# Designs tried in a protein design run: peptides against a protein of PDB entry 3VZA. Part 172

Target 1, 98 residues: chain A of PDB entry 3VZA
Amino acid sequence: RVERLCKSKELFEERLGLEIRRIHNEQLQFIFRHIDHKDPDKPYMFTLSINEQGDYEVTSCTPPLDCISEFQLKVRETNNFSAFIANIRKAFTALSFK
Target 2, 62 residues: chain B of PDB entry 3VZA
Amino acid sequence: AAYVTQLYYKISRIDWDYEVEPARIKGIHYGPDIAQPINMDSSHHSRCFISDYLWSLVPTAW

## One batch from the design tools (peptide; made by RFdiffusion4, then SolubleMPNN)

Design b2_p30_6_s3 (from b2_p30_6, 13 letters changed)
Fold by OpenDDE base, seed 2:
Structure b2_p30_6_s3 (fold): chain B 98 residues (1-98), chain C 62 residues (1-62), chain A 30 residues (1-30)
Amino acid sequence: as target 1 above (98 residues)
Amino acid sequence: as target 2 above (62 residues)
Amino acid sequence: REGEKLSAKELMQKIIELSKYEPDEEAFVP
């Protein structure tokens, strides 16, 4: 089972181009790759925490996204975490064309 | 890794088939209405295309 | 399956709580 879990993580990382790290200060770092077809290894990333109120809080976004604050509001309102992550990737994708 | 893989599922709603050869991307995407099979030959596609395709399965409606 | 037992937020909390038992990963810096 441990082997399957490790394999599962690797498959998600490679196929989705999304790495998830638990980093300092009680944060998760989400690292998107495979965004820019001309530079597949170029990272697009943000960090996320759960604040004292129990709400999702984006603590950093690199490169910056104009829509990130709105997405944070939306995920707090809807609790749709899947749409939250997918919309961030969509926004990074749009940014890669500029 | 257990919680992380579960989080990946919460994000993507994809369950992989772990018994197929590495070159085969096989699984199921569980959408809100229907389940859609995934069955791709990775050797026929770029990494970016594969990722874009899989993410296209994930609804962006809030 | 266990994948449906916890919400995304609860899963994040569980992952973060592991910092009490194992070291954090290094943050990726471009």
Scores: peptide ipSAE 0.753, ipTM 0.956, DockQ to the pose 0.929
Fold by OpenDDE base, seed 3:
Order: C-alpha cells, then structure tokens, then sequence
Structure b2_p30_6_s3 (fold): chain B 98 residues (1-98), chain C 62 residues (1-62), chain A 30 residues (1-30)
C-alpha cells in the first residue's frame, strides 16, 4: 500500500504539476509548475493554514495575486476547495502571460 | 502519503489507472454529472499541455 | 473509500497534525 501511495503522489505531482508540502508553522505549501510553457519548472506557489476559527487562511503567495484575498473569501463561503485551487492555478497562468 | 493523495483527489477529482504503462496517462475524472475517461499518450504532449488539459477538467465555478 | 470520508479541510488538518510525529518538509523558496 505504501508503494501504491507513493506512486499515486508522484503521478499527481507530475501530471497536475502540483506539489503539496507540509511545512513549518502548521502550513501546507502548494507549488504549481508547468504554468509557463517556456519555463515549465518555474514555480508558482502559496501557503495555506487553518486559523483558530477553523477557516482557510492564505499565509503567502509568490508571485502575489491580486485575487487571492477574494478567493480566500470564496472558499470560506462555498467550501469548494477544488475550485479554490483551480482558480488560483488559472490566476497564475494568466500572470505568466504578463 | 495517504492523506496527501486523498487531498489530490479532493482537488482534481481524478482517479488514476495505476496498472497501465508509464507513458500512458489513463484515469477517470469525476465531474458533478459525468465521469469522463482520461486516456493520453504522454509522449505526444508536453508536460505543460498535459497539466493544462487535466486542469481544464476541473470546474472553477464556486 | 477512505478518501471520500474526509473533507478537504479535514484532510488538511490530518496532514498538519502529522507534524507531531514526523518532521516538517523544507519550504520551497524560489
């Protein structure tokens, strides 16, 4: 089972171009790659925690996204985590063309 | 790794076929109303195209 | 399956709680 889980994680990382790390201070780091077609390894990332109120909280975003605060509000309202992550990726993609 | 892979599923709604050859990207995307098969030859596409395509399956509506 | 029982938020909490038992990963810095 451990082998299958490791393989699954690797497939998701490569195919989605999304790495998830558990980092310091009770945070997850989400690292997007495969955004810039001219530089597929260029990282676009944000960190996320659950605050004392039990709400999603973005603790960093690199490069910064103007829409990240609104997305944080939306995910709190809708609890649609999938749309949250997908919209962030869309925003990073748009940023890569600027 | 178990919780992380489950989180990937919560994000993407994709379930991979782990029994196929490495060059074959095969799985199922579970949308709200339909289950769409995924079946790609990775050697025919760039990494960015593959990722873009897979993410295009994920709804962005809140 | 087990992955269908927990919400994304619950999964995230479970992942974070593992810090009590194993070291955190290094944060990626560009």
Amino acid sequence: as target 1 above (98 residues)
Amino acid sequence: as target 2 above (62 residues)
Amino acid sequence: REGEKLSAKELMQKIIELSKYEPDEEAFVP
Scores: peptide ipSAE 0.752, ipTM 0.956, DockQ to the pose 0.920
Fold by OpenDDE base, seed 5:
Structure b2_p30_6_s3 (fold): chain B 98 residues (1-98), chain C 62 residues (1-62), chain A 30 residues (1-30)
Amino acid sequence: as target 1 above (98 residues)
Amino acid sequence: as target 2 above (62 residues)
Amino acid sequence: REGEKLSAKELMQKIIELSKYEPDEEAFVP
C-alpha cells in the first residue's frame, strides 16, 4: 500500500502537472506546471490555508490572478473544491497566452 | 501520502490503474453523471497535452 | 471509494496537522 501511495502521488504530479506541498504557517502550496506549452516547467502557483473561521483562504498567488478573490468567494459559497482548483488552472492557462 | 492522494482524487475525480505499464495512462474519471475511462499512450502526446486533456475532464461549473 | 470519506477541507486539515510530526516542505520559489 505504501508503494502504491508513493506511485499515486508521482502519477498525479506528472499527469496533472500539479504538485501539492505542505509548507510553513499551516499552508498548502499548489504548483501548476505544464501550463505553457512553450515552457512546460514554468510554475504557476498559489498557497491556501483554512482560517480560524474555517474558510478557505488564498494567502498568495504567483503570478497574480485578478479572479482569485472571486474564486475564493465562490468556493466558500459552493464548497466545490474541484471547480475551485480547476478554475484557477484555467485562469493560469489564459494568462500564459498573454 | 495517503491524505495527499485523496486530495488529488477530490480535485480530479480520477482513479488510476496502478498495474499497467508506465507509458500507459489508464484510469477512470468519475464525473457527476457517468464514469469516463482514460486510456492513453503517453508516448503519443506531450506532457502539456496530457495535462490539458485530463483537466478538461474536470468540470469548472460551480 | 475511501477517498470519499473525508471532504477536501477535512483532508487539508489532516495534511496540515502532520506539521506537528514531520517537518514542513520548503516553499517553492521560482
Scores: peptide ipSAE 0.753, ipTM 0.956, DockQ to the pose 0.913
Fold by OpenDDE base, seed 1:
Structure b2_p30_6_s3 (fold): chain B 98 residues (1-98), chain C 62 residues (1-62), chain A 30 residues (1-30)
Amino acid sequence: as target 1 above (98 residues)
Amino acid sequence: as target 2 above (62 residues)
Amino acid sequence: REGEKLSAKELMQKIIELSKYEPDEEAFVP
């Protein structure tokens, strides 16, 4: 059902504080909110594509994360996409305290 | 929207209960070993606390 | 479960392929 799918997306966006957009140049944009408890709407985001070799490629990260290149390597090695996204959120959370 | 919602499940391993009132956050998190129920009153928590709690259910081990 | 049939990468590819049929969303810029 279309209505349920729309509701599902809205629930995930609000409850996880994660928005996923299909943007230009064959990329997905992942936008985290609810990171900074003092500013819940402050966005932390990265863009992701799949390159010609079929590998995950981070094309941008705002604010920048020193660990993002290592995470890209790890997700390529393990194919653990869940851990990839969760670790990025953890890194953004740590950054919000600095 | 179907692929996006499936991607959310791949990320979080959460399946929501869609038959409850909006103020109730109810669902199931499917961990690698055991499924854990989620049942929260959203009126008792901030948006940030709710998100932090739900993400705490997601393993970060590679 | 239906959501377990496709991998995360396959789902991402499916979403991206929709650009052939639907307009892309505007990128968020802070």
Scores: peptide ipSAE 0.753, ipTM 0.956, DockQ to the pose 0.913

Design b2_p30_6_s4 (from b2_p30_6, 15 letters changed)
Fold by OpenDDE base, seed 1:
Structure b2_p30_6_s4 (fold): chain B 98 residues (1-98), chain C 62 residues (1-62), chain A 30 residues (1-30)
Amino acid sequence: as target 1 above (98 residues)
Amino acid sequence: as target 2 above (62 residues)
Amino acid sequence: REGDSLSPFELMKKIIETSKFEPDEELYVP
């Protein structure tokens, strides 16, 4: 099962172009690649924590997104984590064309 | 990696077929209404196209 | 297996609780 889980993680990372890693201060880093078709390895990333109130909190976003604070509000209201991540990727994609 | 893979599923709603050849991207996307099969030849597409296609399956409505 | 029983919130907490180490590779950050 461990080998299968490792394979599963690798498949998701490569096919979705999304890496999820644990970083310092009880945070997860979400790293999108395959955004810029001219530079597929260029990372677009944000970090996420759960604050003292138990709410999702975006602690960084590189490159910055104007909509990230609104998305943080939306995910807190809806608990739609899937849409949260997908909308961030959509925003990064739009940014890559500018 | 169990929790991470579960999180990937919660994000994408994709379940991979792990018994196929590496060049075959095969799985099922579970939408809110109907499940849709995924079956792609990776040699026919760029990495970016594949990722864009898979993410296009994920609804962005809140 | 727990399967689909944990929410993204719970999964995130579990990942943080069970993976208290720094990343092996550095990422480029402007």
Scores: peptide ipSAE 0.667, ipTM 0.943, DockQ to the pose 0.552
Fold by OpenDDE base, seed 3:
Structure b2_p30_6_s4 (fold): chain B 98 residues (1-98), chain C 62 residues (1-62), chain A 30 residues (1-30)
Amino acid sequence: as target 1 above (98 residues)
Amino acid sequence: as target 2 above (62 residues)
Amino acid sequence: REGDSLSPFELMKKIIETSKFEPDEELYVP
């Protein structure tokens, strides 16, 4: 099972172009690649924590997204984490065309 | 990596077929209404296309 | 096994509680 779990993680990372890291101060970093077709390895990333109130909190976004604050509000309201991540990727994709 | 892989599933709703050849991207996306099979030859597509396609399966409606 | 019983929120907390620290966020500069 351990071997399969490792393989599963690798498949998700490569196929979705999404890496999930545990970083300092009780945060997760979400790193998107495969966004820019001209530079597939260029990272688009944000960091996420659970604040003292128990809510999702975006602690950084690189490059910056104007919509990130709205998405944070939406995920708190809807608890739709999947849509949260997917919308961020969509926003990064749109940004890559600028 | 158990919790991370579970999180990937919660995000994507994709379950991979781990018994196929490495170049074969095979699995199932579980949407709210219907399960959609995934079956691609990775050698026929760019990494970006594959990722874009898979993410296109994930609903963005809140 | 905990199966499908954990929410993304709970999973995130579990990852934070059990995972090793990875490199800090770095500013990407082309």
Scores: peptide ipSAE 0.662, ipTM 0.942, DockQ to the pose 0.459
Fold by OpenDDE base, seed 4:
Structure b2_p30_6_s4 (fold): chain B 98 residues (1-98), chain C 62 residues (1-62), chain A 30 residues (1-30)
Amino acid sequence: as target 1 above (98 residues)
Amino acid sequence: as target 2 above (62 residues)
Amino acid sequence: REGDSLSPFELMKKIIETSKFEPDEELYVP
């Protein structure tokens, strides 16, 4: 099962172009790749934590997204984490077209 | 990795078929209404196309 | 098995609790 889990993670990372990392200060880093078709390895990323109130909190976003604060509000309201991540990716994609 | 893979599922709602050859992207996307099979030959597509396609399966409605 | 029973919120907490730190210096993050 350990092998399956490792393989599963790798498949998700490669196929979704999304890496999830545990970083310092009790945060997860979400790294999107495969956004820019001309530079597939170019990372688009944000960091996420659970604040003292138990709410999702975006602690950084690189490159910055004007909509990230709104998305944070939306995920807190809806608890639709899937849509949260997908919308961020969509926003990064739009940004990549400059 | 168990929790991470579960989180990937919560995000994507994709369950992979792990018994196929590496070049085959096979799985099932569980949408809100129906389950959609995924069955792609990765050699026919760029990494970016594959990712874009898979993410297109994920609803963005809040 | 826990399966699909944990929420993303709970999963995040579990990941934070159980996972070792991943290097972030190789990424351009503040």
Scores: peptide ipSAE 0.670, ipTM 0.943, DockQ to the pose 0.482
Fold by OpenDDE base, seed 2:
Structure b2_p30_6_s4 (fold): chain B 98 residues (1-98), chain C 62 residues (1-62), chain A 30 residues (1-30)
Amino acid sequence: as target 1 above (98 residues)
Amino acid sequence: as target 2 above (62 residues)
Amino acid sequence: REGDSLSPFELMKKIIETSKFEPDEELYVP
């Protein structure tokens, strides 16, 4: 099962172009690649924590997204984490064309 | 990696077929209505196209 | 096994709590 779990993680990372890392201060870093077709390895990333109130909190976003605060509000309201991540990727994709 | 892989599933709703050849991207996307099969030859597509396609399966409606 | 019973919120807490996943390469974090 351990080998299968490792393989599963690697498949998701490569196929979705999304890496999830545990970083300092009780945060997760979400790193999108495969956004820019001309530079597939260019990272687009944000960090996420659970604050003292028990709410999702975006602690950084690189490059910055104007919509990130709205998405944070939406995920707190709906608890639709899938849509949260997908919308961020969509926003990064749009930004890559500018 | 158990919790991380579960998180990937919660995000993408994709379950991979781990028994196929590495170049075959095969799995099932579980949407809110129907389950949709995934079956791609990775050698026929760029990494970016594959990622874009898979993410296109994920609803963005809140 | 928990299976598919944990929410993304709970999964985040578990990942942070256990820190079982470690990055393979260093990346700048602001």
Scores: peptide ipSAE 0.667, ipTM 0.943, DockQ to the pose 0.476

Design b2_p30_7_s1 (from b2_p30_7, 18 letters changed)
Fold by OpenDDE base, seed 5:
Structure b2_p30_7_s1 (fold): chain B 98 residues (1-98), chain C 62 residues (1-62), chain A 30 residues (1-30)
Amino acid sequence: as target 1 above (98 residues)
Amino acid sequence: as target 2 above (62 residues)
Amino acid sequence: DPLDTLKLLRKILEDPDIPVEDISEYLEKL
């Protein structure tokens, strides 16, 4: 089972181009790769915490996204975390063409 | 890694088939409608294309 | 349940078996 779980994480990381890390101050770091087809290893990332009110809070976004504040509002309203992550990736993808 | 893999599933709704050869990307995407199979040969695609394709399966509607 | 993912994230953040990693060099440079 442990071997399967390790393999599962590796498959998700490679196939989705998404790495998830736990970092300091009770935050998660989401690192997208495979965004820029000309530079597949270029990272696009944001950090996330759960604030004292129990709400999702984006604590950083690199490179910056104009829409990230709106997405934070939307995920708080809908609790659709999947759409939240997918929309961020979509926004990073659009940014990579500029 | 159990919680992290669960998080990947919550995000993507993809369940991989772990019994196939490494070059085969096989699994199931569980969307709100009928479940859709994933079955592609990774040797025929770039890493970026594969990721883009898989993410295209994830709805962006709030 | 709309709170399922939130609960999962809390479990990850509180799990002592998940290592705390350093900030990436890329994030530090930007």
Scores: peptide ipSAE 0.684, ipTM 0.947, DockQ to the pose 0.704
Fold by OpenDDE base, seed 3:
Structure b2_p30_7_s1 (fold): chain B 98 residues (1-98), chain C 62 residues (1-62), chain A 30 residues (1-30)
Amino acid sequence: as target 1 above (98 residues)
Amino acid sequence: as target 2 above (62 residues)
Amino acid sequence: DPLDTLKLLRKILEDPDIPVEDISEYLEKL
């Protein structure tokens, strides 16, 4: 099972171009790659925590996204975490064309 | 990596087929309506294309 | 489902077996 889990993680990381890491101060870091077709390894990332109220809170976004605050609001309202992550990736993709 | 892999599934709703050759990207995306099979030859596509395609399966509607 | 995801995230954040990593290397790459 451990072997399967390790393989699963690797497949997700490579195929989705998304790495998920636990970082200091009880936060998760989401790192997107494969965004810029000219530079597939260029990272686009944000960090996330759960605040004292139990709400999702974006603690950083690099490069910055104008829409990140709105997305934070939306995920709190809908609890659609999947759409939250997908929309962020979409926004990063759009940013890479600028 | 149990919790992390669970999180990947929560995000993508993709379940991989782990028994196929490494170059074969095979799995199932479980959408809200119809489960959609995934079956790609990675050697025929760029990493960016593959990722873009897979993410295109994930609904962005809130 | 929504509650499950929140619980899952909390489990990740509280799991002592998951290593804590720094972010400096990635900030420098941008």
Scores: peptide ipSAE 0.684, ipTM 0.949, DockQ to the pose 0.849
Fold by OpenDDE base, seed 2:
Structure b2_p30_7_s1 (fold): chain B 98 residues (1-98), chain C 62 residues (1-62), chain A 30 residues (1-30)
Amino acid sequence: as target 1 above (98 residues)
Amino acid sequence: as target 2 above (62 residues)
Amino acid sequence: DPLDTLKLLRKILEDPDIPVEDISEYLEKL
């Protein structure tokens, strides 16, 4: 099972172009790749924590997204974490064309 | 790794077929309506296209 | 349960078996 779990993680990372890392200060780092077709390894990333109120909090976003604060609000309202991540990727994709 | 893989599933709703050859991207996407099979030959597509396609399966409606 | 993902994230953040990784050099340079 351990080997299968490792393989699963690797498959998700490669196929979704999404790496999830635990970083300092009880945060997660979400790193999107495969956004720019001309530079597939260029990272687009944000960091996330759960604040003292138990709410999702974006602590950084690189490159910055104008919509990230709205997405944070939406995920707090809906608890739709899947849509949260998908919308962020969509926004990064749009940004890559600018 | 178990928690992280669970998180990937909660994000993507994709369950991979781990028994197929590496060049075959095979799995099931569990959407709100019906389960959609995934079956791609990775050698026929760029990494970016594959990722874009898979993410296109994930609803963005809140 | 809308709280399932939140609970999962907390488990990840609190799991001592998950390594804490350095911030990417790309991010550190910003």
Scores: peptide ipSAE 0.685, ipTM 0.947, DockQ to the pose 0.716
Fold by OpenDDE base, seed 1:
Structure b2_p30_7_s1 (fold): chain B 98 residues (1-98), chain C 62 residues (1-62), chain A 30 residues (1-30)
Amino acid sequence: as target 1 above (98 residues)
Amino acid sequence: as target 2 above (62 residues)
Amino acid sequence: DPLDTLKLLRKILEDPDIPVEDISEYLEKL
């Protein structure tokens, strides 16, 4: 089972181009790759925590996204975490063409 | 990696077929409507195309 | 259940078996 779990994580990382890491101060880092077709390994990332009120809080975004604060509000309202992550990737994709 | 794998599923709603050859990307996407199969030969596509395609399956509506 | 993801994230953040990783290598690539 452990081997399957490791394989599963690797498949998601490669196929989605999304790495999820735990970092300091009780945060998660989401790293998107495969965004820029000319530079597939270029990372686009944000960090996330859960604040004292129990709300999702984006603590950093690199490169910065104008829409990230709005997405934080939307995920707090809807609790649709899937749409939250997908919309961030969509925004990073749009940014890669500018 | 159990919790992280669960998180990937919560995000993507994709369940992979782990018994196929490494070059075969096979699984099922469980959307709000009818579940859709995934079955593609990775050797025929770039990594960026594959990722873009898979993310296109994930709804962005809030 | 939309609250399941929140609970899952908390489990990840509290899991002693998940290593805390350094982010410096990724920031330097940008």
Scores: peptide ipSAE 0.687, ipTM 0.949, DockQ to the pose 0.889

Design b2_p30_7_s2 (from b2_p30_7, 16 letters changed)
Fold by OpenDDE base, seed 4:
Structure b2_p30_7_s2 (fold): chain B 98 residues (1-98), chain C 62 residues (1-62), chain A 30 residues (1-30)
Amino acid sequence: as target 1 above (98 residues)
Amino acid sequence: as target 2 above (62 residues)
Amino acid sequence: DPLDTFKLLQQILNDPDIPVESIDDVLKAL
């Protein structure tokens, strides 16, 4: 079971190109790779916390996304975390074309 | 790794088949309406294509 | 379930078995 869990994490990381880390100050870091087809290892990342009100809060975004504040609002309204992550990846993808 | 794996599922709604050879990307995506099988030969695609494809399965509607 | 995801995130943040990493590690690895 432990072996399967480790394998599962590795499969998700490689196949989705998404790494999830726990960062200092009670944050999670979401690192997208495989965004730029010419530079697959280039990271696109953001950090997330849950504030005192219990709301999702983006604490950093690299590279910056103009839409990140709107997405933060949307995920607070809808609680659709999946769409939140997917939309961020979509935005990073669009940014890589510019 | 248990919680992180669960989070990946919450994000992607993908459940992998762990019994196949490493070069085979096999699993099931559970969409809101229909579960869709995933079955790819990773040697036939770039890492970026694979990721793009898998993410294309994830709805972006709020 | 949205509440489940919220709780899951809290569990990850409080899991003693998950190492705390530096935000700069990703860029340093390049």
Scores: peptide ipSAE 0.740, ipTM 0.959, DockQ to the pose 0.709
Fold by OpenDDE base, seed 5:
Structure b2_p30_7_s2 (fold): chain B 98 residues (1-98), chain C 62 residues (1-62), chain A 30 residues (1-30)
Amino acid sequence: as target 1 above (98 residues)
Amino acid sequence: as target 2 above (62 residues)
Amino acid sequence: DPLDTFKLLQQILNDPDIPVESIDDVLKAL
């Protein structure tokens, strides 16, 4: 049912602390929350597109991650999108530890 | 929101149990090996802890 | 399957039922 799908999205958003939005210029925005335990609502986000070559391309990252370019390379090589997202979250988590 | 929920599954490999009370976080994580159950009482944990725990289930190996 | 994920992302980007939002909306909500 439609209600179940809506509930599913809400559960994922809250439990994973990950929101996925469609952004202008054919992009997706991935917003991580629940990263900083002292500020759970602080967003850590990046935007993603698929370029003309059909490759994943990170178009922005806030706050910036030194490793984001490497992760973009890795996901293009492995096509492991799950690991891509998980590693970005891991990096944001590490960044939150000033 | 069918496509978005599918994407969440592709990322997390988690399937929720939608028949339990809101305070119960119940589901199954489908890793490369044996599927692992998720069963938490959300009232005993912070939102950050819950998220950290769930993400810990997701492999980071490329 | 990597192709499935790629296809899924394309489906999301082309789904008329998903509203297009602005990047700065998240920060403005703080």
Scores: peptide ipSAE 0.742, ipTM 0.959, DockQ to the pose 0.737
Fold by OpenDDE base, seed 1:
Structure b2_p30_7_s2 (fold): chain B 98 residues (1-98), chain C 62 residues (1-62), chain A 30 residues (1-30)
Amino acid sequence: as target 1 above (98 residues)
Amino acid sequence: as target 2 above (62 residues)
Amino acid sequence: DPLDTFKLLQQILNDPDIPVESIDDVLKAL
């Protein structure tokens, strides 16, 4: 079971190019790679917390995204976390084209 | 790792086939309508292409 | 189920088996 779960995590990390870390101050860090085809290992990342009201809150975004505040509002309204993550990756992809 | 792998599923809706050879990317994407198979030879694609393709399966509609 | 995802995130944040990492480790590894 442990072996299977470990393998599963590694497969998701490599195939989706998404790493998830636990960060200080009760935050999660989402790190996207495989965004820039010329630099596949370049990280695009954001951190997320759940505030005292129980709402999703983006605490950092590197590089910055103009749309991140709107996405935070949308995920609070819809609770569609999958679309939230997918839209952030889409935005990072668009940013990588400069 | 159990919670993290569950989160990956909640995000991607992909279930991998763990019994195939490492070079084979095989699984099922469970969209809101009909489930779609995934079956790729990783040696034929770049890491970026594979990731882009898999993420293209994930709906961005709120 | 949105409630399940919310609960799952809370479980990750409270899981003693998941190490707490530094936010700048990713950039330092470059």
Scores: peptide ipSAE 0.742, ipTM 0.959, DockQ to the pose 0.715
Fold by OpenDDE base, seed 2:
Structure b2_p30_7_s2 (fold): chain B 98 residues (1-98), chain C 62 residues (1-62), chain A 30 residues (1-30)
Amino acid sequence: as target 1 above (98 residues)
Amino acid sequence: as target 2 above (62 residues)
Amino acid sequence: DPLDTFKLLQQILNDPDIPVESIDDVLKAL
């Protein structure tokens, strides 16, 4: 089971190009790679916390996304975390086509 | 590792087939309606293409 | 279940087996 879990994590990281890390101050960092086809290892990332009210809060976004505040609002309204992450990746993808 | 892998499933709704050879990307995506099989030869695609394709399976509707 | 995802995130944040890392480590690795 432990071996499978480790393998599963690695498969998700590589295939989705998404790494999830725990960061200081009770935060999670979501790191997208494989966004820029010319630079697959370039990271696009944001950090997330759960604030005192119990709401999802984006604490940083690199590079910045104009839509990140709206997405934070949407995920609080819908609790659709999957769509939240997918839309952020979509936005990062669009940003890479500058 | 257990919680993180569960989170990946909550995000992607993908369940991998862990018994296939490394070059085979095989699994099932569980969408709102019908489950869709995933079966790719990774040697025929770039890492970016694979990721883009898999993410295209994830609905973006709120 | 949205509540399940919320609980899952809290579990990750409180899991003693998951190492705590720094935000800028990603950029340093480049």
Scores: peptide ipSAE 0.741, ipTM 0.959, DockQ to the pose 0.717

